# Ledger of designs, part 318: peptides against a protein of PDB entry 6GMG

Target 1, 331 residues: chain A of PDB entry 6GMG
Amino acid sequence: DSDDRVTPPAEPLDRMPDPYRPSYGRAETVVNNYIRKWQQVYSHRDGRKQQMTEEQREWLSYGCVGVTWVNSGQYPTNRLAFASFDEDRFKNELKNGRPRSGETRAEFEGRVAKESFDEEKGFQRAREVASVMNRALENAHDESAYLDNLKKELANGNDALRNEDARSPFYSALRNTPSFKERNGGNHDPSRMKAVIYSKHFWSGQDRSSSADKRKYGDPDAFRPAPGTGLVDMSRDRNIPRSPTSPGEGFVNFDYGWFGAQTEADADKTVWTHGNHYHAPNGSLGAMHVYESKFRNWSEGYSDFDRGAYVITFIPKSWNTAPDKVKQGWP

## One batch from the design tools (peptide; made by RFdiffusion4, then SolubleMPNN)

Design b2_p25_5_s4 (from b2_p25_5, 15 letters changed)
Fold by OpenDDE base, seed 4:
Order: sequence, then structure tokens, then C-alpha cells
Structure b2_p25_5_s4 (fold): chain B 331 residues (1-331), chain A 25 residues (1-25)
Amino acid sequence: as target 1 above (331 residues)
Amino acid sequence: SKAEAKKIADEGYQQELEALKLNSS
């Protein structure tokens, strides 16, 4: 129960982190120690190290989403989401493949759909788009200039995103970013902002009016990227978890991983920061832990989820929550 | 439980957050 959630206490600004511990190819630490690292590495505003505020600590305490929340400065809206789906693979496997022993048809179809998503290509698409957006931001001092630049960039690249409506999440994302409007943030100046990326894992079978099989085993047709653009309609994502297939079984509603704006070209070497659960040091769940995982560890996901989306949002360039290089663990 | 672990808030707060997401579009 979220009632057991506790806001982590403040950490002294100059307190150095304890070493992270390795955990299955990722670096792991307790949330309080992450706050220490965050203050040393990611807290900088205009080059000045900051103590994590009570509000930020409260956001962080919500677990995996809290990591993205504190680093992006807003609760994830997930509107500008990308994925990659291999339609040919999906069709071919459905046609020529067969259910495993003991696997139902619905389970087979759900699994095949899940396996037809390419996490690396989805991530690459998001990075590509983020790069285009960053170029459009760089010399734009108002939203109109940004949008014009963006359209020009897309036209030059013959990108299908150029055909999106002006009200599309793609074009509206910047103006809907609170930090863009803040005086100490973007101050309505696009050139003060940069695109950043996080990822969400979630369940496809969220339609309560659909079959029980879809809710249990996935909806093969749900949350597919649009051809050409790679955009995923996230409007139907209501944080509904997978339905239990047996008594006592329960699934998690979502997972979030923070990438930011790393420049590492090799996807496999990128670092993703995420939390295990909300902070409940006095509850059954225990203290929140933060993980810094390589892409392989992040993209693997859990059986709780059959969709992964890579989402673009924006933060002020003055923030250091999305540095070019992220080091795994401490020191 | 694992399911509980990823819940960010009670249902009421979640609904509020969802509404905020919709309003930010």
C-alpha cells in the first residue's frame, strides 16, 4: 500500500556516496545513497551543485517512476513515445509458428507480438528524433522558430513525422513542458532546452472491455508504433497491470528507466537508471533501491510487461540530470 | 507484493495524475 511510502530524509550536500554494489550486471544502491550521488553528479543547476529538495525527494520516493520524475522535473506524461515493431516477423510467426506445449493460442499470439518488438530499434528511433529536435531547439528563441526548424529538419530527412498534426504530441511536447515555461528553466526559449529520453515498460492488455485472454496474455494489436513515424499512441495506457493467470499471482503496473541525453553511440553501453519500488523502509517492501543498468539489463524487462516505449521529453540545458556521460555505480 | 511495489500512489492520486497527463496534451 502506498500508505507505507516515506520520503527519504535530506542528505548533506557534500556527503559522498557509499560504493554501489553489483547486482546481475547492474549497479545497485539504496535510495538515500542515490540521493548522495545525485547531489554530487546530477543536481547541478547552472553549474551549481544543489541539495535535493523535499519535493524532489518525495517524487523520488515513488520508485521507478520517481527516478524519471526527479530527473525530468515532471511526472511522466508518456505522450511522445516511440517503438519499433517487425510486422513481417509477427505475421510470419503467426502463420508458420505454433504454440509451445501447454501454451494457449492467446498466449502464443501475445508472446509473438511481444517478441516482434525490437527494443534496440525503438531506442534508436527515439535517439534519432531527439537529435532532430535538439538541432531544431539549438537556434530557436521562440516556439514558432522551433516548430519551423523542426519541420525543415524533418523535410530534409524525408521523415514521416513532418506530416503530424500541429496538435500531435510530437509538436506540442515542448510547449506542454512546465520547465520550458519557468523563468529559471527555458523561460519560453527553446534554445535553453534539450530533448531527453526515458523508457516505460507496461502491459498491452489494458482494455477492460476486451477478452480476459488479452488481459492475461496481452493484446497483440495494442500499442503498436505507427509505420514511418514510430509513434505509439499511449492514450490507452492507464497503468493497468497484467491480469493474474492463477490465484495469488500479481503483476506490476509499470517500470520506468531514465536515459537522459547520453551521447554514447553504442546502445549496449548506455546506462539506464531506475528504481525497484516506492520507499517503504518501515514496511514490508523495505527501502527503495536504485539501479544503474546497461541497456541489455533494462531492455530485458519483466514478464509483467509486454510493451516497451521510448519517450522523449525536455529539460533545461542548465540542469545536469541528463549529462552526456553517465558512469555506472560509484565511484 | 511486486504489484504493489510499482504503484506510485493510491487510486485517487493515480487518477489525478492520469488527469494531469491528459490535460498536458
Scores: peptide ipSAE 0.021, ipTM 0.630, DockQ to the pose 0.062; fails the geometry check
Fold by OpenDDE base, seed 5:
Structure b2_p25_5_s4 (fold): chain B 331 residues (1-331), chain A 25 residues (1-25)
Amino acid sequence: as target 1 above (331 residues)
Amino acid sequence: SKAEAKKIADEGYQQELEALKLNSS
């Protein structure tokens, strides 16, 4: 059977979705039904619902990344990424801990590093920064004004991001956002844009020049956030999956979850939208499914991944792909 | 189960796209 990706067909604009079904604490539906929900809830441009375009359906068909892609309006670049890493915990566990029975030293170190990341704190940091950015955006009608506002906000908060280079992804992210430059998007007006968040899970051991152990069990030193800022250098993330540790074992290269701009203060109550795999209704993988998960379900991740990053990008305020409130499932 | 299938996308294509986007940012 071919595992060829297929673009989901168009759904009538006024077609209501079928009820989602529960799936291990998540709300689940087939991709076509998600398109129906998306058209009813998230498709609005300037207050008017839109049919998902062929291009958008094609983006969506790529699976988990497709959900983020269609809602953010661009393929994820992951340049402005945040995480939280407890260095003291890491050092202490390495010093005082020991490998489990049957666990190699490399496996132990990789696991300890993974466990030293705090997904919730990483998410919180991204939300904090997004909030600062949104304040800077709201009162700016050109990029220069935005940058000035941003620097002022950071200075007022004594945030270490104020010391970032002007070429840093932190400062360049807005101008590098296609929708910011679009006539029907931001039209080069920062006040028409808002910061949004998505998350990526990926593997740390991607360096082909490193030891096989790092590729199998993780690179404890890779993709750590910078102290103070929380910024993660994502330049070395090339979608390389974890190396098999046993015959027949295989891992996938990434997972993406869409958060947007929810205002729910309790992280545990936030909803994350993601897909399982690319849409292959006639292939062995089958139809793509979309999940709306609570943070706990999302942040748990899989053994395929030992890193989680929370990424900030921007969308036009006229889009409703990142509403203040997201309802899990349907109806 | 289908829900557990983790093959997300064409890895080659996605890698290429991400590399291009990262380099252009």
Scores: peptide ipSAE 0.020, ipTM 0.627, DockQ to the pose 0.059
Fold by OpenDDE base, seed 3:
Structure b2_p25_5_s4 (fold): chain B 331 residues (1-331), chain A 25 residues (1-25)
Amino acid sequence: as target 1 above (331 residues)
Amino acid sequence: SKAEAKKIADEGYQQELEALKLNSS
């Protein structure tokens, strides 16, 4: 019950974190300790440490989405999402493969579709686009200049994104970012902003008008990236969880992982920060825990989800919530 | 299998927040 959610208390600005503990290849800590780390490492505005505000602690308390929320400065809208899907693999596996023992045809098709997504390539596409955007931002002092730069960059790379509509999430993302308009943020100056990345895991079978099998085992045709651009239409993602396949089974609606703007070229070495559930220290779920996972641990996901998208948004360069290097755990 | 129990915030609240953000765009 979401009513059990509690806002973590304030932590003194200079309080150092306790050591993280290893957990299934991840670094894990309780949310209060993450706040301590966040204040030491990620809180800086214009180079000055900040105490996590009550509002930010409130955002964080919502769990996995809260980590992305507090670091991006806004609730995720997921409009500028990328993925990679191997259509040939999908077709070939459907044609030549067979269901496992006890696996239904629908379950087989859903699984094959899930396995046809390449998380690494999806992530790399998002990084590529973020890089292009950052180049377009760096010397642009108004939105018009940014858009012109962006179009030029895309043209130079012969990128299919150049054909997107001016109102598309791709071109409208910056102007729709609240921190871009804030005086202490971007102040309407694109050169003060940078592109950042987070990831969302979710369920493909969200269409309630579709078959029960799709809701249980996935919709093989849903949330595929557009060829050339890699863009995923997220408009039909309404945070609907997977339907139970057996009595007593239940699934959660999404997971979010924060990457930011790490410069590590090896995807496997990148760190993703995420939470397990909303903070309920006095409830059945208990205190929220925060994980810092390597890409492999993050991208593996859970059976709750059969889609992963990598989303681009923007934050002010003056924020340190997306540093070039993220150190896993503490110390 | 999932190692951790996951329970996300109120779905209705999240959808409302999303809608608000989208409307501001």
Scores: peptide ipSAE 0.020, ipTM 0.625, DockQ to the pose 0.069
Fold by OpenDDE base, seed 2:
Structure b2_p25_5_s4 (fold): chain B 331 residues (1-331), chain A 25 residues (1-25)
Amino acid sequence: as target 1 above (331 residues)
Amino acid sequence: SKAEAKKIADEGYQQELEALKLNSS
């Protein structure tokens, strides 16, 4: 029940975090302690450390999405999403493979589709695109210059994204970013912005008009990336969880992981920050915990989800919520 | 429940969030 959600209290600006603890190969801490770390490491605006505001603490209290929300400065819209899907593998496995013992045809198809996604390649595609965008932003002082630079960069790389129309989320993402328009943010100057990445895990079988089997075992055709671009149409993602396959079974609706703009070339060494649930210290769920996971731990996901998308958005360069290097845990 | 653990808001608030996302696009 969302009614049990509580905004974490303010933490003194100079309060140092307590040590994180290991949990299933990741670093874990309570939300209040993450706020302390955030203030020491990520809170900087124009080089000055800031206390997390009440509004930011309120955003954070929503759990996994709250971590992405507070660091990106906006609720995730998920419009500029990338993934990698091996269609040849999928077709071949459906043709030549067989359901496991006790596995239904729908369950088999859903599993094969899930296994045909490559999380690492999806992440790498998003990083590639973010790099192109950052080059286009670097010396652009208006949106027109940014778009021209972007098209030139894409043409030079022979990237299929060059064929997207002007209304595509790819080209409209910057102008639709609130912090880009803010006086203390981008102030309509692209060169003051940088591309950042977060990830969303979710369920493919969200179509209420589809078969019950698709809702239970996944929709093999849903949320596939477009060939060449890697863009995923996220318009049908309505935060609907997987349908239970047995009485008493329940699944969560999504998971969000914050990457930002880390420069670590080895994907396996990148750090992803996420939360377990909304903050309910006086409720049945308890206090919110924040996790800092390596890519392996993040990309593994849960049985609740059969899709992973890597999303690009923008933040002002003056923010330190997306540093080049992220250290897992504390100290 | 496990489903509630990742639910960010009640139905009413979820609708408001969706509206905000649409307006930001």
Scores: peptide ipSAE 0.020, ipTM 0.630, DockQ to the pose 0.062

Design b2_p25_6_s1 (from b2_p25_6, 10 letters changed)
Fold by OpenDDE base, seed 3:
Structure b2_p25_6_s1 (fold): chain B 331 residues (1-331), chain A 25 residues (1-25)
Amino acid sequence: as target 1 above (331 residues)
Amino acid sequence: SAADAELINAYGKEAEKKAAELAAK
């Protein structure tokens, strides 16, 4: 029950975090301790550390989405999303493969579709695009200059994104970022902004008009990336969870992981920050915990989800919520 | 794992709706 959600209390600016705990190959801590780490490491505006505001603590209290929210500065819109799907693998497995013992045809097709997504390639595509955007931002002092630079970069790389409509999420993402327009943010200067990445896990079978099997086992045709661009149409993602396959079974609607702008070239060494649930210290769910996971742990996801998207947004360069290096845990 | 599933069981539509409302303020 979301009514049990509580905003974590303020932490003194100079309070050091307690050590994180290992949990299933990831670093884990309670939300209050993450706030302490955040204030020491990620809170800096123009080089000055800041106490997490009440508003930011409230955002954070919403769980996994809260981690992305507090670090990106806005509630995720998920409009500029990328993935990688191996169409040949999918077709071949459907043609030549067979359902496992006890597996229905729909379950088989859903599983094959899920397995045909390449999380690493999807992440790599997002990083590639973010790099292009960052180059376009670097010396652009107005949106027109940014867009011109972006088109030039895409043309040089023969990237299919150059053919996207001017109103597409790809070209409109910057202008639609609140922090870009803020005086203490971008102040309408693209060169003051940088591209950052987060990931969303969700269920493909969200269409209420589709078969029950698709809602239970996945829709093999849903949320595939467009060929060439890797863009995923997220317009049909309504945060609808997987339908139960057995009585009493329940699934979560989404998970979010924050990557930011890490420069680590090895995807497996990148750190993803995410939360388990909304903060309910006095409720049945208990206190919110924050996890810092390696890519393998993050990308594995849960059975609740059969899609992973890697989303690009923007933050001011003056923020330190997306540093080049992220250290897992504390100290 | 089952333990992991318990950890993520609290992202309801209601929480998201409230979050969206908060973000709009």
Scores: peptide ipSAE 0.022, ipTM 0.651, DockQ to the pose 0.286
Fold by OpenDDE base, seed 4:
Structure b2_p25_6_s1 (fold): chain B 331 residues (1-331), chain A 25 residues (1-25)
Amino acid sequence: as target 1 above (331 residues)
Amino acid sequence: SAADAELINAYGKEAEKKAAELAAK
């Protein structure tokens, strides 16, 4: 029940974190301890450590989305999302593959679709685009200059994104970022901003007008990336969870993982920060825990989800919530 | 959005399943 959510208490700025514990290749800690780490490592504004504000602690308390929320500075809008889908694999498996024993046709098709997404390629596409955007931002002192630079970069790379409409989330993402407009943020200066990445896991079968089978086993045609660009239309993502396949079964609505702007070239060595659930220390769910996972651990997802998207947003360069290097755990 | 946040809270129980699955990996 939403009424069980509690905002974690403030942590003294100088309080050092307790050691994280290993958990199946991840580093795990309770939310209060993450706040301590965050204050020591990620809180810096213009090079100065900051205590996590009550507002930020409240955002964080919402669980997996809270981690992305506090680090990006805004609730995820998920407008600029990328994925990679192997259409040939999908078609081939549908044609030549067979349902497993006890697997329905709908379940088979949903599974095949899920397996046809390549998380690594999706992530790489997002990183590629983020790099292009960062180059476009670097010396742009107004939005017009940024957009011009972006178009030039895309043209040079013969990137299909150059053909996107001016109203596309791709071109509008910066102007729609609150921190871009803030005096202590971008102050309307693109060169003060940088592109960052987070990931969302969610369910494809969200259309209430579709068949029950699609809601239970996935919609094979939903949330596919556009060819060439890799853009995913997220407009129909309404945080609707997978429908139960049996009485009493339930699924969570989404998961979020924060990557930021790590420069590690090896995807497998990148660190993703995420939470398990909203903070309810006095409720049945218990205290919120924060995980720092390697890409392998993150990208595996859960059975609750059959889609993964890699989303680009922006933060001020003065923030340290997206450092070049992220160290897993503590110390 | 506030609406999205409410949905997160609504599925709090399901977060246990997620946590359990995470622990099983």
Scores: peptide ipSAE 0.025, ipTM 0.675, DockQ to the pose 0.060
Fold by OpenDDE base, seed 2:
Structure b2_p25_6_s1 (fold): chain B 331 residues (1-331), chain A 25 residues (1-25)
Amino acid sequence: as target 1 above (331 residues)
Amino acid sequence: SAADAELINAYGKEAEKKAAELAAK
């Protein structure tokens, strides 16, 4: 029941976190303890530690999306999303592969499509693009300068993104970022902003006009990245969960993981922060827990989802929600 | 959005289900 959601109470600014505990290869803690860590490590504005505001605590209380929300400063719009899909593998497996015992044709096709996505390559593409954007931002003091720099960088790298329309989410992402326009944020100065990354897991079979099989087992053609750019059209993602395949079965609608701007070159060593569910300490779901997972643990996802996207947004450089290095757990 | 909030609350991940899924991997 949505009415069971509670905003976590304020934590004293100088309160140190309790130790995290291991949970299936990841570090785990209750949301209140994450707030303590957040205040010590990620809360800094212009180098000054801040108490998490009531608004931020409310955002956080929404669960997995709440972690990305509080760290990015806005609810995820998912407009600038990247993935990697191996079309040749998909075609070959469909042609030469066979359904497993008891597997329907639709289930087979959905599984093959899911397996044709490469999470690591998708993540690397997002990191590559974020790097290009950061170079374009570095000395740009207005949006025009940023866009010019971006085009030059793309041309130098012979990147297909250079051919995107000016109205594309790729070029409009900065101007559509609220913190870019804020006086205490970017103040309309691109050089005060940096690109950051989060990930979303979701279900491909969301089209209600499609077959029931696609809703149950996935839509093999949905949410594929565009060739060359890696851009995923997320416009049809309406947070609709996978349809049950049996009575009583239920799936969740999405999962979000926060990466930020870590500089660790090895993808497997990067840390992803996410939550389990909305905070309901007095409800059936219980208190919200926050997880810090390595990339392998994050990218594996759940059977609830058959798509993963890596999304770029922007935050002010004065924020410390996306540090170069993230330490898993506490201490 | 309000719609997003409702969906988040309606389809929040259950700890038990998550644990089961993770254990199966």
Scores: peptide ipSAE 0.024, ipTM 0.681, DockQ to the pose 0.055; fails the geometry check
Fold by OpenDDE base, seed 5:
Structure b2_p25_6_s1 (fold): chain B 331 residues (1-331), chain A 25 residues (1-25)
Amino acid sequence: as target 1 above (331 residues)
Amino acid sequence: SAADAELINAYGKEAEKKAAELAAK
């Protein structure tokens, strides 16, 4: 029950974290201890560590989305999302494959669609685009210069994103970032901002007017990336969970993982930070826990979800919530 | 929204299932 959510208390600025616990290939800790780590490692503004504010602690307390929220500085809008989908694989499997024993046709199609997404390629596409955006940001001191640089970069790379409309989330993402406009943030100077990445897991079958089968087993045609660009139209993502397939079954509406701006070239070595649920230390859910997972552990997802999107947003370079290197766990 | 964020109530159970799968490997 949402009424059980509690904002974690403040942690002293100099309080060092307790060791994280290994948990099936990931590092795990209670939210209070993550706050301690965050203050030591990620809290820096202009090189000075900061105590996590009450507002930030409140954001964090919302669980998996809270981790992305506190580190990005805004509630995820998910507008600039990327994925990779193997259309040929999908078509071939639908044509030549068959449902497993006991699997319905709808379940088969949903599964095949899910399996036709390549999480690693989706992530790589987002990283590629973020890199292009960062180059465009680097020497741009106004939005016009940024957009011009971006178009030039895309043209030089023959990237299909060059054909996007000016109103596309791709071009509007920076101007729609609150921290870009903040005086102590970007102050309307693109060169003070950098692109960062987070991931969202969600359910494809969210159309209430569609068949029950799509809501239970997925909509094979929903939330596919556009060819060439990799852009996913997220406008129909309304945080609706998967419909139960049996009595008593329930699914969660989403999961979020924070990557930031790690420079590790090997995707498998990248660290993703995420939470389990909202903080309810005195409730049935219990205290919130934070996980730092390698890409393999993150991208595997849960049966609750059949889509994974990799989203680009922006933060001020003065923030250290997205460092080049992230160390898993503590110490 | 905050309401959307608070709907994450079954994540723990699913995580346990995944953990079990990983432990079995």
Scores: peptide ipSAE 0.023, ipTM 0.660, DockQ to the pose 0.062

